# Ledger of designs, part 258: peptides against a protein of PDB entry 3ESW

Target 1, 322 residues: chain A of PDB entry 3ESW
Amino acid sequence: NNIDFDSIAKMLLIKYKDFILSKFKKAAPVENIRFQNLVHTNQFAQGVLGQSQHLCTVYDNPSWHSIVLETLDLDLIYKNVDKEFAKDGHAEGENIYTDYLVKELLRYFKQDFFKWCNKPDCNHCGQNTSENMTPLGSQGPNGEESKFNCGTVEIYKCNRCGNITRFPRYNDPIKLLETRKGRCGEWCNLFTLILKSFGLDVRYVWNREDHVWCEYFSNFLNRWVHVDSCEQSFDQPYIYSINWNKKMSYCIAFGKDGVVDVSKRYILQNELPRDQIKEEDLKFLCQFITKRLRYSLNDDEIYQLACRDEQEQIELIRGKTQ

## One batch from the design tools (peptide; made by RFdiffusion4, then SolubleMPNN)

Design b2_p29_2_s3 (from b2_p29_2, 9 letters changed)
Fold by OpenDDE base, seed 1:
Order: structure tokens, then sequence, then C-alpha cells
Structure b2_p29_2_s3 (fold): chain B 322 residues (1-322), chain A 29 residues (1-29)
């Protein structure tokens, strides 16, 4: 009996695909109960859910993408990308072009477009007067500031002229295209939108220890790549743990297609206690939210994303982040 | 299914051997 090994192989591949797809079926009633109980009883879980409801979807706005592309100097950006691609890129294929684009966007954003603002300049005294500014505290937004999703306004008094300067912490990334200044939150918020506006697969990474950054899925490298707009950093996940000697407990990535605990990519040393949630419950939570985000996708899309997820999990387990 | 259990065992064996990338390449091609 000639064993048709090709038919067996095809059958096994089909069954493997079916097995993978079975993990993304609608949640069973028991999973829904577990989820509801978890987010009701665990504050960290509730926080992750709340963040996912915003961060996973807010950047998928075509109107915002158009405004971004109209605001950026695209001619300068593409000129610089083309110049760098012409040096190295022809040998490595077209997929590397997107890596050059992200690197140029990092350069452009930090050097030409956006500014770090620890303290604002005095509105009366003008430029380079931030050294004269004394913090008075924070207050709620006024009627104008409230139009731009402003949660808090930092208040500063000028030691030179005595006038008050307001620094509104805007969460509307379109307003940030106008103001062009902020801290890590404003930087990451707008830069995430910028990357999304170029049609890239992007995740927003939240660190519990008061930092935020992005990840971009490189088709050239076939993996998620660390991207920090504040640092003009590409593929340097070690900078926080090693270079900064930062202590961290959780890094959670939020994207349109899933929520992933990426702590293992970034927490290489000085790990803080992970005591906010049980590891099994966090894993369940991220998987459950990810399933919900994928409910409208077809079987082929689900399968491709699941393959990507498995590759990432292998990377994270092996610590093979370069 | 019995096949799913077998595939999972094979995947676990590849993972233990540090060859899970080869497994993924073979079964996702």
Amino acid sequence: as target 1 above (322 residues)
Amino acid sequence: SEIEKLLEKIKEAYKKAGKEEEFLKEFNS
C-alpha cells in the first residue's frame, strides 16, 4: 500500500490550520465569565482593558491620516528615504525601504518637527525662558483647552515677569500637530498616529513605570521592532534596562489586532515585582482581548496573525531580541 | 481531535529541541 506521504502532509497542514483557527473561535461562556470576573476584581486588568478600548482603535482614523500626511513635509521625508535607500537598499529588496522610512520619520520627528517640553517658555518673555518658570501645580482645562481632549493643564509662573503660562497636556494628536511640543506621552501619541498614517502595523507600548513608546512590524526583519520617538531609536529594546538602568515590571503593547505582554523584550535586568495580576490571568486577559479584536477577520487573516504571534512568542521566550 | 493532540505533541517536541522555528516554517508554508 503506497503511503501517499504528500496527501498525509497536506492533511496535516489542513489540520494544523484548523487547530490554530480553533483558538480564535468565539469565547465560550466560561471564558466570558472569567473575563468579566477578572476585570471586575483586578484593577490592573481593568486598566489594561480600558487602555485597549482606546489605544487599539483610536489611530485607525482615515481623516486623521489625511491631516497628518498633509501636515508633514513628505517631499523632504521621501527625498531622505530615497537617498539612504540608494546607498544600500537595492541589494536587500523592496521591504527594507519601509525600515528606512521609519528611521527617517524618527529623524524628521525629533530634529525637524516636534520639541521636548519639560517646562514651557514664558508666553510673555518669549523663547528660551523655561529656566525662569516655576511650577504652581495642575488644574482642569478651560473652555478652549477642553475641545482638544485635555485632561490636565500644568500651571507655571515666570520668575522674571510674574505672568502665568499654561501648559495643557493635550491627548488629541491632531492638536499636537499644531502645538508640536510635549513629553513622552505627547511624543508617542502623535508618532504612533504618524506611523499609522503611512499604513504601517504599529503598536503602542505602555510601561507601568512612566514611559511609552512604539513597535513597528518590519516586513524586512519579519518581526516587531522597537521604536522610540523621544530617543530617535530604532531596534534598541535594551536602552531602558541596560542604558538607563531603569527598573520595570510591565510593558504591554496595544495594536489594532491584539494586546501583547512584551515585558520580556524590554525588561532585561532590574525587574520589579510583577504583583499587580497573576501571570496566568494577564496571559488570559491579553489573549481574550486579542480574540475580540480579531472577531471580524477571515480565517486567512486570523491564521497569518496567529503565525506572527507564534513567531513573536518564540522570540520573547528565547530572549533573541538583538 | 487525535490529530490536534498529535500536532501539539510534535510542536512541543520541536520546542523542547529548540527547533520550533523549523516547525513553524514547515507547517505554515
Scores: peptide ipSAE 0.016, ipTM 0.450, DockQ to the pose 0.158
Fold by OpenDDE base, seed 2:
Structure b2_p29_2_s3 (fold): chain B 322 residues (1-322), chain A 29 residues (1-29)
Amino acid sequence: as target 1 above (322 residues)
Amino acid sequence: SEIEKLLEKIKEAYKKAGKEEEFLKEFNS
């Protein structure tokens, strides 16, 4: 009997699709119990859940996307993208245009739009006075600052005029379009919204060791691409471990369609102890949250995302981003 | 799962045949 390999392959593909879809069905009672026990007993798990409840959904706001697009110099951005894209003579295909867009957005954001704020300028003395600012500590937000999702306000005294300057740490990215200054948190927050406003598939990456960045899904590269707005960095996941010699334990990516442990992409050396949660429990947690985020998706969307997830897992295991 | 084991065996068979890209394209489509 000639084994019809094509018929077998098709049958296996159908069975595989059904199997994948079965994994994304409603969680079994035992999984719900495991999840509840994990988030109630493990502080790290509770933190990941709390972050997912915000970061996985907050940037999917069409009103915010409109405000972003109205605020950015789109004429300048697209002019620069078109100019850089035209240099390559379209040889790499149309899908690379989005990579050029992200690279220009990195440039525009760092050079033209947003500012790093180690210390604020003195509100009384004006520009370039940050050197005269002494930190006094942190305070809760006032009534005005509280309108913009502010958890903490850094307080500075000017050594020249003696006046107090407040640096509110706003978590409202729309307020950051006005203030146009911050540290890694504000940079990553607003830049994540900016990328989302262009209709891009974007994740927010949280590192336990006090850094944050983005990942963008490149259709050209067919993978998640490291994007750091603070560094104007595109596809350089090694910068933290290698260039900075940073010690790290966890990198968790938060997107609308899932939560993924991406530590293997970024922690290339100087790995800190991963003692906050059992590896199996972290894997379970990320999968469980991801499953919940996909509950409203159709079978084809679930299948496509599952294929993308599998490709990413293969990439992370093989270390092919080097 | 048994299906994952089967898929891995098929993937290995395609890899041995030098058709790993065809497998990835067909199973990711």
Scores: peptide ipSAE 0.019, ipTM 0.471, DockQ to the pose 0.383
Fold by OpenDDE base, seed 3:
Structure b2_p29_2_s3 (fold): chain B 322 residues (1-322), chain A 29 residues (1-29)
Amino acid sequence: as target 1 above (322 residues)
Amino acid sequence: SEIEKLLEKIKEAYKKAGKEEEFLKEFNS
């Protein structure tokens, strides 16, 4: 009897789908207890949970997307994208065009839109006066600064005029569209929102060693792509470990559809001790949060995302980012 | 999907090995 291999492959696919979907069913009582115990007993786990509650959802705001798109020079952006796309002789393919868009957004953001602020300019002396600024410390926000989700204000004194300049560390990305300055936190926060405003799949990557960046899911490359707005970097996950010789312990990606330990993508050398949580507990935590984020999705969406997760895990194990 | 591609590759590998029936048994169980 000719073995109907096509029928078997279909049946396998069904069984595999059912198996995958079974993993995303409501958490068992034992899993809930384990989760609760973990976040109450482990400070790192509590921190990851707290970040997930904000970072996984905050950028999925349609009103913010509209404000972003109204604020950006879209004509310039698309003109530059079209120009670079045409130079490389690519056939009309929507998937690769998005990679060009992200690259142009990186260029536009760093060169035309946002500014790095190590020290603020003196409010009295004007532009290019940051060299004259002495840090006095940090304090809480005033009543006006508090309107824009400000946790800390850095205080500087001008050595020339003696006036005080405040540098509020705003967490409201809409306020950052106005201020157009900051450090890695402000850069990554606003740039994450910008990418989301174009309808892209984006994750916020938190590094324990005081850096943050994005990942974008490229449909062309069929993987998560490193994106650092501060560096105008696209698909260069090695820059921290290799180029900067940075020592790192944890990199955690936060997106609407999941929380993923992406440390293996970025920590290529000079690994610091991973002693904040057991590896098994971190894996469980990320999976548990991811499962919760997907509870409202249909079976097809869950399956597609699970396939992406599996591909990413294979990539991370193989060290094949290229 | 990459899974479908993997399944096809596995199918081809079993076919090349003349183990089509074993493949059927493992995946129908």
Scores: peptide ipSAE 0.016, ipTM 0.438, DockQ to the pose 0.090; fails the geometry check
Fold by OpenDDE base, seed 5:
Structure b2_p29_2_s3 (fold): chain B 322 residues (1-322), chain A 29 residues (1-29)
Amino acid sequence: as target 1 above (322 residues)
Amino acid sequence: SEIEKLLEKIKEAYKKAGKEEEFLKEFNS
């Protein structure tokens, strides 16, 4: 019996659309109560909520996008993208252009624009003096540093001249366009804004074990793609678990349209105990926040995003079976 | 949900038929 797969699929799509639209309607009172209880009783849930309130919306700033585009060498970037696209891109279609753009932005950011700062250079001795710097600890921001959303300042003493150098950990990505240095936090923060400034769909991925990276939604690959600016890495989600042998418990992705547990994409081995929250409660939390983020979207947008979410879930399930 | 179970059953049916990519295309369209 030739199963009419097309007819079944069409019927499912209609029913699924209706079902999805029903899920994205106003939250039931019981869901609101469950959410409130969860974030008040579970510290990890409260942390995820707090991060979502910032990371899901902060990068959707048109003024920041303009400043980024005015700061970057767009002529160099597009010249390099066009050069690589002209070799192979015409055979794969126009959607691959954004993959070339992201790859060039990774190159440009790491090689030409931003610097890794394990220790700062001495403000008195000048460039290439970080080897002489001894950490003294951390303190709160001063009045100037506080203008740029600085949570902490690392303090270093120069062993050569004895002067103190401050390394503010700025959370303002516009300030990072000026300072052009940092660690994984500053790298990921600014690079997330850069990708957003090109009109790309981007998520910020938080790992509980002190690392952060991005995901970009590739229209060419039709999936979320791992992007790590620190590593100049594109589509290498295995680098942490396999190459670094990193032990991890949680990876949570934060985007304008949702919050997703992406742990299955990155935690391939050496999984740490997931004991911070019940799995069912984490799933509920991410879904509830995602629902809130989508309240202003129309039915077609909700449906399209839900289809994309289901594809991602399918991908994440398959990745464990390979 | 019953719909998620149905989707999974159909996905499995497409997979068994060697049409897993076709399933993904139809649900994306």
Scores: peptide ipSAE 0.008, ipTM 0.392, DockQ to the pose 0.339; fails the geometry check

Design b2_p29_2_s4 (from b2_p29_2, 10 letters changed)
Fold by OpenDDE base, seed 5:
Structure b2_p29_2_s4 (fold): chain B 322 residues (1-322), chain A 29 residues (1-29)
Amino acid sequence: as target 1 above (322 residues)
Amino acid sequence: SEIEELLEKIKEAYKKAGKEKEFWEEFSK
């Protein structure tokens, strides 16, 4: 009896597709109850939900993408990408070009476009005066600052002239195209929008221990790739745990198609207690939000994303950067 | 997980058919 293994494989694939699609159907009443109870009773869960409502959708704005592309020096960017692509000469196909693009965008953003701001320069004394600035605290935005999604304003006094300088922490990434300065929050916010403006699959990664970065889905590497605009870092998920010796508890990735606990990618040592939520509840929460984000997708899109999700989960379990 | 077990069964079926590469092409996209 020649077992037709090809036929069996095809049959199993069909059954698997059907099984996956069944999971993305409308949530059962019990799942909705569990979700509502979790979000109402667990502050961490509420925080993850709140972040997902913003971070998963805010960057999918075609008008913003146009403004970004009009603001960046595209001629310089593509010239540099083409130059680096030409060096490797690799028949590795068109997919590697996007990795070069992301690497150039990291370079361009850090070296040519955006500035790190520990302290602002004095508005009166001019450039290179940040050393004279003393923090006085933080306050709410004024009427002008409030137009640009500003939650807080850091206040500084100049030790030289005595004048006050305001450093508004803008969350509007279009305003950041003008201000062109900030800390990890502003860097990651604008850089996420920049990557999205090139049509890339991007996630915003929130770390509970006051850092943020991106992930980009590389078609060449066929996986999610760590991207930190502050560090000009590509595919170096170890930098926080190993190089910085940072202690961390949670890393959550937010994208248009899902919310994923990516802690295993970044927390390699010095793990802090994961006591904010039960592991099973966090897993459920991320899956539930992901299911909602995919509700309007067709069966083929759902299946492709589910395959990608499973591959990522395997990667995270095995610790194998493929 | 039930999914991992099912994927492994599919992988084994493809492997037995001499189509392990096609498995990865279908599931690694």
Scores: peptide ipSAE 0.015, ipTM 0.418, DockQ to the pose 0.827
Fold by OpenDDE base, seed 2:
Structure b2_p29_2_s4 (fold): chain B 322 residues (1-322), chain A 29 residues (1-29)
Amino acid sequence: as target 1 above (322 residues)
Amino acid sequence: SEIEELLEKIKEAYKKAGKEKEFWEEFSK
């Protein structure tokens, strides 16, 4: 009896592997037609595709990783990580070191490195003058700002001196290493690159209701972990729905290996209508993009990622962090 | 899904074999 079930388990595992690999083969013509039709007819789908074309690949830049590592105070970071790891990490095993690293990077980024910019300081009056700034609106970038992937520039007038101050919303994360200021977009953009520069598996999470954050795959916890650089938050997916009482409709995670609807992780209450796309179409879209992102991977890589995907889906359905 | 059904069948087979831990080790990679 026991020998029979072991043999069945092995046979089923082989069939499962073959089945998974079959799903990641080239898309059938019907799937391509469905995808094209969906992207052409649904603006939300087009937006998700557009974001995936950027966010899934932009951070996989070795030159940027080098610049980040050269810019950060690595001695301070590793000193702090080693200090915290020496207290409790040895009892939990070596894999927890990366969790300590991410927690220190959150601390370092918020407290030592980057600044929140609700309003810019007046370029003429100097530091601590943001209180005197009145928004006049937004405009396109100038020739210099355009070099750093700037789509929008917020314009402010100083109530004290009357001069105009520009706050360019840079999307170039390397420029953000220089400016070291921004809002949730700049914070998440640069912090995603920082985490990637340490060789971590990271996703960029877009929320339709004007917030963005990261997820990090913890080898210690063996799951995707919520990471918000703005909040110095690690593994607190509830902060938006519960602590902020935020209303949300969609949270989409973008990584090098996939696009995933992670709404169930973060939307715990105050759910807004999900009326931008049919649920089946969103599921199809994310799966289709994910499949495309994995076309160059080998069978072992595809299988391992598929196992992670299934574990995440189980987690999201059960509503329990394992 | 067909995947979920197959996964549950595998899990059940491993559990019946007394190898539930090995199942999670294989699928948690």
Scores: peptide ipSAE 0.027, ipTM 0.560, DockQ to the pose 0.847
Fold by OpenDDE base, seed 1:
Structure b2_p29_2_s4 (fold): chain B 322 residues (1-322), chain A 29 residues (1-29)
Amino acid sequence: as target 1 above (322 residues)
Amino acid sequence: SEIEELLEKIKEAYKKAGKEKEFWEEFSK
């Protein structure tokens, strides 16, 4: 009997697909209980859940995407992308064009569009007066600032004229298209929306040690790529641990299709104690939230994403991102 | 199932060989 190896291979693939899909079925009652207990008893878990409820969905706003695309100089952006793409030739295929787009968006955003604001300029004295500003503290937003999802306003006094200048920390990325200034939070927030507006797969990465950045899924590289708008950085996950010698404990990525602990990609040395949650509980939490985010997807979409997840886990374990 | 056990054994064999990526490339088709 000629063993139909093709038939066996097909059967194995079907069974493998079924096995993978079974992991993304509706959570069992026991898993729901574990999840509820975890988020009610562990503050870090509650924080991750809270962030996921915002960051995983907020950027999937077609109205915002339209506003972004109408605000950016698309002619300049695509002109520059086309120019850089033409230098390397067409040999690498169409998927590499998106990598050039992200690199140009990093350049455009940092060089042409957005500004770092350590201290605001004095509203009375005008431009280049930030050196004269003394911080007085922070307060809640006023009635106007509250319209733009502002939780905190930094207050500064001008040493020259004595007037008060307010620096609202806006969380509304559409307001940031107007103000065009901020720190890592504002930079990452707006840049995440910008990348999403081009139809890209993007994650927001939260670091517990007061930094934030993005990841973009490159179809050309077939992996998640580090993207930091503040640093104009593409595929340099080592910059924090190695270049900055930054100590870190947790890096969590938030996307529409999942929540992933990406600490292994970025924490290469100087690891701080990971004492906020048990490793098994964090893994469970991220998987549980990811399952919930995928409940509306079909079996093929779930399978493709699961394959991507497994490839990422292999990458993270092997340290191949360097 | 016997097939799931077989797949797990194959996965483990690929893992031991440092070829986990090749496993996924073969079985993600």
Scores: peptide ipSAE 0.008, ipTM 0.404, DockQ to the pose 0.166
Fold by OpenDDE base, seed 4:
Structure b2_p29_2_s4 (fold): chain B 322 residues (1-322), chain A 29 residues (1-29)
Amino acid sequence: as target 1 above (322 residues)
Amino acid sequence: SEIEELLEKIKEAYKKAGKEKEFWEEFSK
């Protein structure tokens, strides 16, 4: 009896698809209770949920994408992308072009567009006066600053002219297109929007130890790729643990289609205690939020995303970028 | 996990069918 292995494979694939799809069905009442209890009893879980409610959706704004694309020097960007793409002998239409685009966006953003702001320049004395600025503390936003989702304003006094300069910490990424300065928060916020504006699959990665970056899903590499706008870094997840010798406990990625604990990608050494939540509860939380984010997707979309999730989990376990 | 076991069974079936590459293409999408 010639076992038709092709038919068996197809049957097993169907069963697998059905099984995967079954996981994305509406949460059982018991899961909802577990979720509610977790977010009400665990502060870290509440924080992850709160971040997901913002970060998973805020960048999916077509109006913002248009504003971004109108603001950037697209001619320069694509000229540089085309130039670098051609140097490496790639043909037009290859998925790798998007990787070149992201690399150029990293370059453009850091070199041409955005500025790191340790201290602001004096509003009165002008450019390159940050050295004369003394921090006085932080305060709430004024009436103008409050229009741009500003939670806090750092206050500085100029040692030269005595004037006060305000450095509002804007969370509105459209305002950041105007101000073109900030720290890791502003950099990552605007750069996440920029990547999204090019139609890319992007996640915002929050590190508990006061850093943030992006991940981009490369169709060429068929995986999530580390992207840090501050560092002009592409596919260098090791930079924090190895190059910076940074101690870290949690890295959580927030995207439109899910929330994922990506700590294993970035925490390669100097791991801090993961004592904020039980590992099983964190896994449950991320899966539950991810499931909710996918409720409106069709079966094909759910299946494709589930395949990506499984590949990512395999990658994270193996510690090998494929 | 039940998934890992099922994936291995699928992989084995595809491998026996001479379609191991197609397995990875299907599950790498």
Scores: peptide ipSAE 0.026, ipTM 0.541, DockQ to the pose 0.847

